Peptides against a protein of PDB entry 3S8F. Designs and how they scored, part 240

Target 1, 157 residues: chain A of PDB entry 3S8F
Amino acid sequence: VLTLFVAVPSLMTAFTVAASLEFAGRLRGGRGLFGWIRALPWDNPAFVAPVLGLLGFIPGGAGGIVNASFTLDYVVHNTAWVPGHFHLQVASLVTLTAMGSLYWLLPNLTGKPISDAQRRLGLAVVWLWFLGMMIMAVGLHWAGLLNVPRRAYIAQV
Target 2, 166 residues: chain B of PDB entry 3S8F
Amino acid sequence: DEHKAHKAILAYEKGWLAFSLAMLFVFIALIAYTLATHTAGVIPAGKLERVDPTTVRQEGPWADPAQAVVQTGPNQYTVYVLAFAFGYQPNPIEVPQGAEIVFKITSPDVIHGFHVEGTNINVEVLPGEVSTVRYTFKRPGEYRIICNQYCGLGHQNMFGTIVVKE

## One batch from the design tools (peptide; made by RFdiffusion4, then SolubleMPNN)

Design b2_p24_2_s2 (from b2_p24_2, 10 letters changed)
Fold by OpenDDE base, seed 4:
Structure b2_p24_2_s2 (fold): chain B 157 residues (1-157), chain C 166 residues (1-166), chain A 24 residues (1-24)
Amino acid sequence: as target 1 above (157 residues)
Amino acid sequence: as target 2 above (166 residues)
Amino acid sequence: SLLDHVEEALAVVAAGLAALLAAL
């Protein structure tokens, strides 16, 4: 039970980021409960990528709480559930954040802005990556619940 | 205005922090609800039991595979299993159908997995620690034991068999 | 098995991606 308290700082961090997004959206003219979301710069892959990473991180974080529960962990431990969790936490959040960082960093390092074609391609890449990761993660979590083992090349199901 | 911006951010942070705390309680409540309503098949944690991995093969209940299956009651057995690089002993493990089996599993070398297909038995096996799992096989047949914890070059080939006899 | 279905799905995706790359 005490292990679940580890979720507190993680949630605080996550929702602090969310607060920053809301502020940014409202600053950009978004109004209402959800209008600020639409006002965010969804045309910029440097923004979209890490945000999609955060979206993938939400179910991953929920899964982290499950994994931290000794009773529930008995069900999912060393099954495909675990790599499913990791693909949300690392292959989605970290990877997409890294990808997004490149769209900010490279123009600044080179002094050259990205072309419109590069921007559009970047958007396509990060959205497709996110979609693929979500499909993979759902599949891995599902397989894990069906008792597909981690670190094994064969399974009963 | 920087001051206004900071004040606004603080207000949003307070709101989202409150939301985060609420969500924490929601998650805890969901876990509690799940445990309260879906407790079937839950295996309680065993007592912490320690063993010397350097002598476990030489002396004690794990030393002789022929004596690994011990009848402790009319329909109760204790099975002392070693998970090692790269296999299990005894292999096969023979137990009767319908009997309550207490597996006492340990390792003489590195960490292994003990995943029994077709069952909810899935534990890590640590050298120096005894993993205890209780299970009753309702169906006769062969159950494959899979190592689901990486343990070295032969990990992928590390299998065992439980034979449940009628 | 579920793994078989996953492998099949992966193969289809891989083939699709290969075809897309070839078309570019």
Scores: peptide ipSAE 0.019, ipTM 0.736, DockQ to the pose 0.017
Fold by OpenDDE base, seed 5:
Structure b2_p24_2_s2 (fold): chain B 157 residues (1-157), chain C 166 residues (1-166), chain A 24 residues (1-24)
Amino acid sequence: as target 1 above (157 residues)
Amino acid sequence: as target 2 above (166 residues)
Amino acid sequence: SLLDHVEEALAVVAAGLAALLAAL
C-alpha cells in the first residue's frame, strides 16, 4: 500500500525532470523528437551519472510495483528478483547520483576544477558502473524468475 | 525571457505528464501480463492461524515428528512441519506421489523460510503463526527445503528434505 | 564500538580517494 502511495508521485516527478532535461537540451541546440537528448552535456560525469541512475531506476520502479502487488509477489518474493530490484534502486540510482554529486561537489569544495583526465576517468567509471549494474540486475531478475532463492548460496538451476 | 521560458517548460511538462499517464497504463498492462503468465499454480495464502510458539514443541500436532504426517483422506495428507534454528522437522518428510499435501508450518523460535526446490512452495514461517501450503508432488524423488530468510549463524546450513515415494 | 570501526573504515576510504584524486 505504501509503495503505491509513493509510486505515482515519484513517476510524475521523474517525468517532470525529463521535461526539464528536454527543455535544457533544446536550449543547447537540440531539435526534433530526440535531438535534444544528444544535446545534453554527456561529457560531464556530474550529469551522466544521475541520468544513468534514473534510467536504471525505471525498471526498478516498475519492479517495485510488481513487488508491492499481492498476487505477483507470490512469484518473486524471497527470490533473487528482490536483490535485483534493490541493486537497481540503491546501487544504481542512489549510488550513481551520489557519484555524480561528488563530481560537482568536490571541485566546488576544493575550489579546483577537475582536469580533463579526471573528467574522462569519471565518465569511464560511471558508464562501467552502470553497465555492470545492469548486467547484475538483469541476471538477478532472471534468476529470480527461475526461482533461485534469496539469501541462499545454493540453487536448483 | 522569463515568460517565454516558463511557457516552454509548461508545454514540455504537459507533454511528459501525458506520457507518464500512458506509461502508467503500460505498467498496468505489464502487471496484468505477468499475472496471467506467471500465477498459474501459485499457492494462495490461507486463513491466518495462530499458535503459541512457546508450547508448540511440547503439545499439539507439531510436538511429535513421528506423528507429523497425518492422512486426512484417501489421497490427502497434512504435514505438520516445524522450522527451527537450524533445521526442519520431521526430516525427512515422507509423502506419497500424487497425493494432495497440506503443509502446516510454524516456528518455535525465530522467522524462517520454507522454500522447496523444484516447486513453487516458498513461504515465510513466523513464530506464532501457521503457514498453510497445499501442493501435489507429481514426480517422485527428493526435494530439498531451503531456508531463505536469515535466521542466525546457522542460516546457510539450514536444510530439510521431502521424500516423495512412488 | 562497531560503529567506531565503521567510521574509521570510511575515513580511510575517504582519505584514499582524496589521495587518488590529488594524484590525478
Scores: peptide ipSAE 0.022, ipTM 0.708, DockQ to the pose 0.011
Fold by OpenDDE base, seed 2:
Structure b2_p24_2_s2 (fold): chain B 157 residues (1-157), chain C 166 residues (1-166), chain A 24 residues (1-24)
Amino acid sequence: as target 1 above (157 residues)
Amino acid sequence: as target 2 above (166 residues)
Amino acid sequence: SLLDHVEEALAVVAAGLAALLAAL
């Protein structure tokens, strides 16, 4: 009940963020239905990281609804599905948002801007993190649907 | 300029809110579809039963593992299982192939898992509560019970076995 | 005002969904 109660406000918030991104992209010269996406600052790890986190949060949020559903939870509960969900929510959204925040915060706190090399490295880090996390999450969700248990080092599947 | 920007933001918000609503319905539809097409594996559960975890080892149907398997009818059995740190009782659990088995599972100590590999049996076992699972083993053989709820230092080695006899 | 109505509608839908999922 609590999850479902929070789900709708969370969706509203998520889509409000998306609206803000569209507005920002259009302010940056993006036009058309999707042109605003390309206009966003994809060269900035402080931007890319939290956006990738949000993208990972979408399937994770859907999984949250599944986990909160009585009938569906019976299928996925205490299986590898659950850690898959966690890795999307925590290790993707929260972690990538934290990474993005650091890429903004540290230069401001130290008064030293990041170099181009550091920027490029940061982009590589967040993209690779996202990719690895998506692979892991998909694998865990798949394994969970195959009834692979969580908190067990072996499984018969 | 600020007012113009504000109006533009509102327009985008309205569009995305509409999209959000549409996606909500899509998700609901997908859940409904999943429920409609994946109906297998529903295990009927009985009413919530309570038990005193402090005495369950000494008194009642869980006290004697030799009497844990009770025939309740033709081709029907009730198995009283204890999940404890760190194992299951009885172990092994011996049941006939094709029989309807009602597992009554509880714990004398902490929360455990009862996950039977090769089956859809997967429940948490709470001290003070009785988990009820109904299942019919169609194939003979050994089915491993694993604990999928962390219960202490020996959790990873907490296994049981169900032996299904022909 | 319009957004408020949308939010209200979404809240109603959410409540309905929650009730449905709780019943399933």
Scores: peptide ipSAE 0.000, ipTM 0.693, DockQ to the pose 0.027
Fold by OpenDDE base, seed 3:
Structure b2_p24_2_s2 (fold): chain B 157 residues (1-157), chain C 166 residues (1-166), chain A 24 residues (1-24)
Amino acid sequence: as target 1 above (157 residues)
Amino acid sequence: as target 2 above (166 residues)
Amino acid sequence: SLLDHVEEALAVVAAGLAALLAAL
């Protein structure tokens, strides 16, 4: 329980990011409890990618707490649960943030904006990436709970 | 304008901070629930036991696979298992059904895994340390031991077998 | 099996993603 208090600063930081998103959405004309979400620039892959990464990071972060729990870690340690956690943290948040960064950085460095076609393709890429990562992560976590070992090509189930 | 924006951000932060604290309690509650409902699956850590990995193969209870299974009571056994590159000894491990088995597992070389399919036995095996796992096999048959910690080129083929006899 | 279908679906998604990435 005491270890979980270490998560407080991280949660504070994470939710201040959410606050920033709410502020941004409201500045863009969003109203109400959820209207600000719709007002965010979902047509920009440079925005969508890191946001999807953040969304994937939520269950990953929860899993991190589980992995840090002494008793619960015994259940999940060295099972498919662990790579599931990694794929949410690294292959979702980090990778999508990198993708989003490129969609911002390259146009700014070259001085040439991306075409509309490139923008649409970018959106498709990041959404498909997110979808695939979520499916795979759910599968890995599920398999882990079924005691499928990591670093093994064979399992009982 | 900047001051107004800053004040607005602070207001949102206050709300989200409250939410964050609420979520913290939710997570704690979920963990508590999981522990309360699944305590039987938790194997408590035993006493720290050390062994010299450089001599464990030559002397002591792990040295002779033929003597690895030791009856310690009417229906109790201790099994001294070595996990090494790349296998387990003894192999197979033969134990009776319904007996309480205490596995004493160590490694003479590198870190290995000891994951027994069909059971909740899943531990890392460190050279110089003895992993202790207690388990009772209720069903006869063969249980595969899988190394789930990368230990070298032969890691993927490192398997053992526990044979539970009626 | 259901697992086979999941694998197939994942493969299709992966292939699609790869194609889209290549088109960038």
Scores: peptide ipSAE 0.018, ipTM 0.743, DockQ to the pose 0.018

Design b2_p24_2_s3 (from b2_p24_2, 10 letters changed)
Fold by OpenDDE base, seed 5:
Structure b2_p24_2_s3 (fold): chain B 157 residues (1-157), chain C 166 residues (1-166), chain A 24 residues (1-24)
Amino acid sequence: as target 1 above (157 residues)
Amino acid sequence: as target 2 above (166 residues)
Amino acid sequence: SLLDHVREMLAVVAAGLAALAAAA
């Protein structure tokens, strides 16, 4: 009950952010249904990181609802599915948002802008992190569906 | 113009919020549909049953592992299992193939897991509560019991065995 | 069954996005 209650404002917030992104993209010259996405500042790690985090959070959020469902949770509870969900929520959204925030915060704290090399490195780090996290998450969810237990070093499959 | 921008933002927000609300209902509906139609093979939760974890080792159906397997019918058995730090009792658990087995599982100490490989049996075992799981083993052989809830320093070594006899 | 459910959810999301695209 609590999870579903929290899901409502969370989902509303997520799509409100999407609305803001659409508006920003359109202000930057993007047109059409998807053109605004391309117009977003994908060259800025401070932007890319939290957006990738949000993208990872979508299946994680759906998984949260699954985990809160009595019957569905019975299938996935205490399996590798749960760590998969956890890594999407914490290691993807929270961590990437924190990483992205640093690319804004540190220049402002030091008073010095990041170099182009630092920017490119930041983009590489964020994208590689996202890729690795998605591979891990997919693997864990898949293993969970195959009844691989969590908190155990062995599995039948 | 800030007013124009505000109106534009509001319009997009309203659209996305409407979509979000619609998706919320869709997800709830899908979950409800799954609950109604895709519950085959899921072991339903039993009634809450309580026991005293401080005396469960000394008295009652869990006290003697030699008496843990009780035939309750021609092809029905109840198995009283203790999950403890760090193992299971009885071990092995011997049951016949094709019989309906009702596992009554509790703990004398801390929370443990009871995950039987090759089956959908996967429950947490709480001190003071009895977990009830019903299962019929169709294939003979050995099934490993794994503790999938952290229970202390010996958690990783906590295993049991169910032996299904022909 | 769970995988089927996830696929259905994704299909609904896709349909919703397509509907938004058509309405835009």
Scores: peptide ipSAE 0.000, ipTM 0.711, DockQ to the pose 0.076
Fold by OpenDDE base, seed 2:
Structure b2_p24_2_s3 (fold): chain B 157 residues (1-157), chain C 166 residues (1-166), chain A 24 residues (1-24)
Amino acid sequence: as target 1 above (157 residues)
Amino acid sequence: as target 2 above (166 residues)
Amino acid sequence: SLLDHVREMLAVVAAGLAALAAAA
């Protein structure tokens, strides 16, 4: 009950963020149904990181609904599915948002802008992190559906 | 200009909120479909039953592992299982193939898991509560019980065995 | 009971949908 209750305002917030991204992209010259996406500052790790986190949060949020559904939770509870969900919610969204925040905050705190090399390295870090996290999450969800238990080092399957 | 921008933002928000609603309906529909098709393999459980974890080892149906398997009818058994730090009793649990088995599982100490490999049996075991699971083993052999809830230093090696006899 | 929980969940979903509809 609580999860579903929180899910509603969370969805509203998430899609409001998406609306803000669309608006920002259109302000940056993006046009059409999808052109605004390309217009967003994909060269800035402070932007890319939290956006990738949000993208990972989408399937994670769906998983949250699954976990809160008693019939479906019976299938996935205490299986590798749950760690997969956590890695999408915490290790992707929260972590990438933190990374993005640092890429903005540190230059402002130190008074020194990041170099182009640092910027490109930052982009590589967040993209590789996202890729690895998605692979891991998909694997864990898949294993969970195959009834691989969490908190166990061995499984029959 | 600011007013125009705010109005534009609201328009985009409305569109995305509509999309949000649509996605919510999709998720609900998927859950409903799963329920309707009954493919989740939900095991019927009994009503909430409580026990005293401090005395469950000394008295009652869980006290004697040798008497844990009780025939309750033709081809029907009740098995009283204790999950404890760090193992299960009885161990092994011996049941006949094709019989309807009702597992009554509780814990004398901390929360444990009861995950039977090769089956859809997967429940948490709480001290003071009895977990009830019904299952019929169609194939003979050994089924390993795994604890999937952290319960202490010996958690990773907390295993039991169900032996299904022909 | 389980049914009570299900009904409560449905009520929350309904309330959420209503809130979303009102916000849209």
Scores: peptide ipSAE 0.011, ipTM 0.698, DockQ to the pose 0.039
Fold by OpenDDE base, seed 1:
Structure b2_p24_2_s3 (fold): chain B 157 residues (1-157), chain C 166 residues (1-166), chain A 24 residues (1-24)
Amino acid sequence: as target 1 above (157 residues)
Amino acid sequence: as target 2 above (166 residues)
Amino acid sequence: SLLDHVREMLAVVAAGLAALAAAA
């Protein structure tokens, strides 16, 4: 009954983080409605990874509301939709945040900055991970809506 | 500097909170729209009905697969289905086309799934509880029942069949 | 009943919206 209350603090947290990103971008010289986005440090995998995770978490969060809805859950429960949701939440936000954290943590622990080559490779890794995750997640959600069952190797569609 | 920064942060937070609120309304609207346009596809869950999983195979309406399909009205049937490790009974389930079928599904052992391909029938089956699903098959033919909840070593092979007769 | 569940859901959503509005 009170399950949907979880969405309230989650949304508040998500958008306060977005506010912080906007503020940071503007401090870095970004102007206008979207100029602050461009001003963010997109050359740093420690930044890019968790931000991409946040982007994946948005549709995942929306899906969470769907999954928590007793009426809409009749449609999506135990279908491929559910794994799609998990991959957005865990394999996107959590995993990318962990990946990004490593790009901050390792240089800090070793006292050695990452090389330019390592930085570029890191950017490639997190972007490719995000892209692949989004493709897979969209596919799983789509399959779920087509009533493809979860935990089964066979489907009518 | 700190004061100015604080005010700026608060302004951005308020703006994004407003956006958050708007998005919440959008989500609610989408739910409402879905319910309004797809009411025919929603099968409401019945009241909680309990059964003893230790005796369900021995006595009661699930005990005899030959008596599992019960006519309750001129065009109404109740089908007592057991989901077990690893299959369904009766198998096949034979029902008439166009009849209102009430499936009463339970498990004698562990949690199973009951997903009928080509339909919106998709429920979890818990030992000690009876899942009730109402459905009318409009098209004759065979419908495969799939277990979509992990239930053990033979889960991947757990299938059943519903045969809808003209 | 389904209607009761829908009403409960709407009540929760309304409460959540009110909380968000109060926090803004």
Scores: peptide ipSAE 0.013, ipTM 0.744, DockQ to the pose 0.046
Fold by OpenDDE base, seed 4:
Structure b2_p24_2_s3 (fold): chain B 157 residues (1-157), chain C 166 residues (1-166), chain A 24 residues (1-24)
Amino acid sequence: as target 1 above (157 residues)
Amino acid sequence: as target 2 above (166 residues)
Amino acid sequence: SLLDHVREMLAVVAAGLAALAAAA
């Protein structure tokens, strides 16, 4: 139980970011409980990428709580569940945030805006990356629950 | 207006923080519910038991693989297993079907895994610490032990066998 | 099964979130 308190700072951070998104959406004219989401700049890969990372981070964070539980960790420890968790936390959130950062940073460093074609390509890349990561992560978590071991080239299932 | 923006952000942050705390309680409640209603097959963590990894091969219950399987009672056995680079001792581990087996597992060298296929036995083995797992094999046959913790160049080939006899 | 249990937990979470949304 005490270990679960480690989740508090992470949740606070995640929901603080969510608060910023809500503010931004409402500032852009979004109204209602969910209307602010639609108002966010979904045409900008520098925005979309890290947001998709956050979306992947949510189930990963929930899994982190599971992994931190003594009793539940016994079930999932050193199974495919663990790399599933990592791919959500690192390969989704961190990687997509890095990708998004490039879409912001490079235009600023070069002084040249990205072309519309580059923007569209960027959107395609981050969405496809997110989709692939979600499929893989679900598969890894599922395999982990079926007792497929981590760090082994062979499995019974 | 920067002041208005900051005030608005603060309001949203407070709301989302409250939601965050609520979600934390939901997760805790779900874990509690799971533990309360679905406790079947849960193996409780044993007491912390320490051993000297530098002498475990020479002295004590792990020293002789021929004496690794000890009958402790009617239909009850303790098996002293060493996980080492790169294998298990004894190998094979022979136990009777239907008996309650207490595995006492330790390592003389580095951290290893002890994952028995077809069972819920899955523990890390730390040098200097004894991992205790209790299990009853209901089906006879061979069960493969897999090292699921990276332990060196031979990690991928580190396997053992438990033979359950009728 | 473990998978069934996980599905049940997810259903409870979903129901809880839906209830919170309805109360809001």
Scores: peptide ipSAE 0.007, ipTM 0.733, DockQ to the pose 0.115

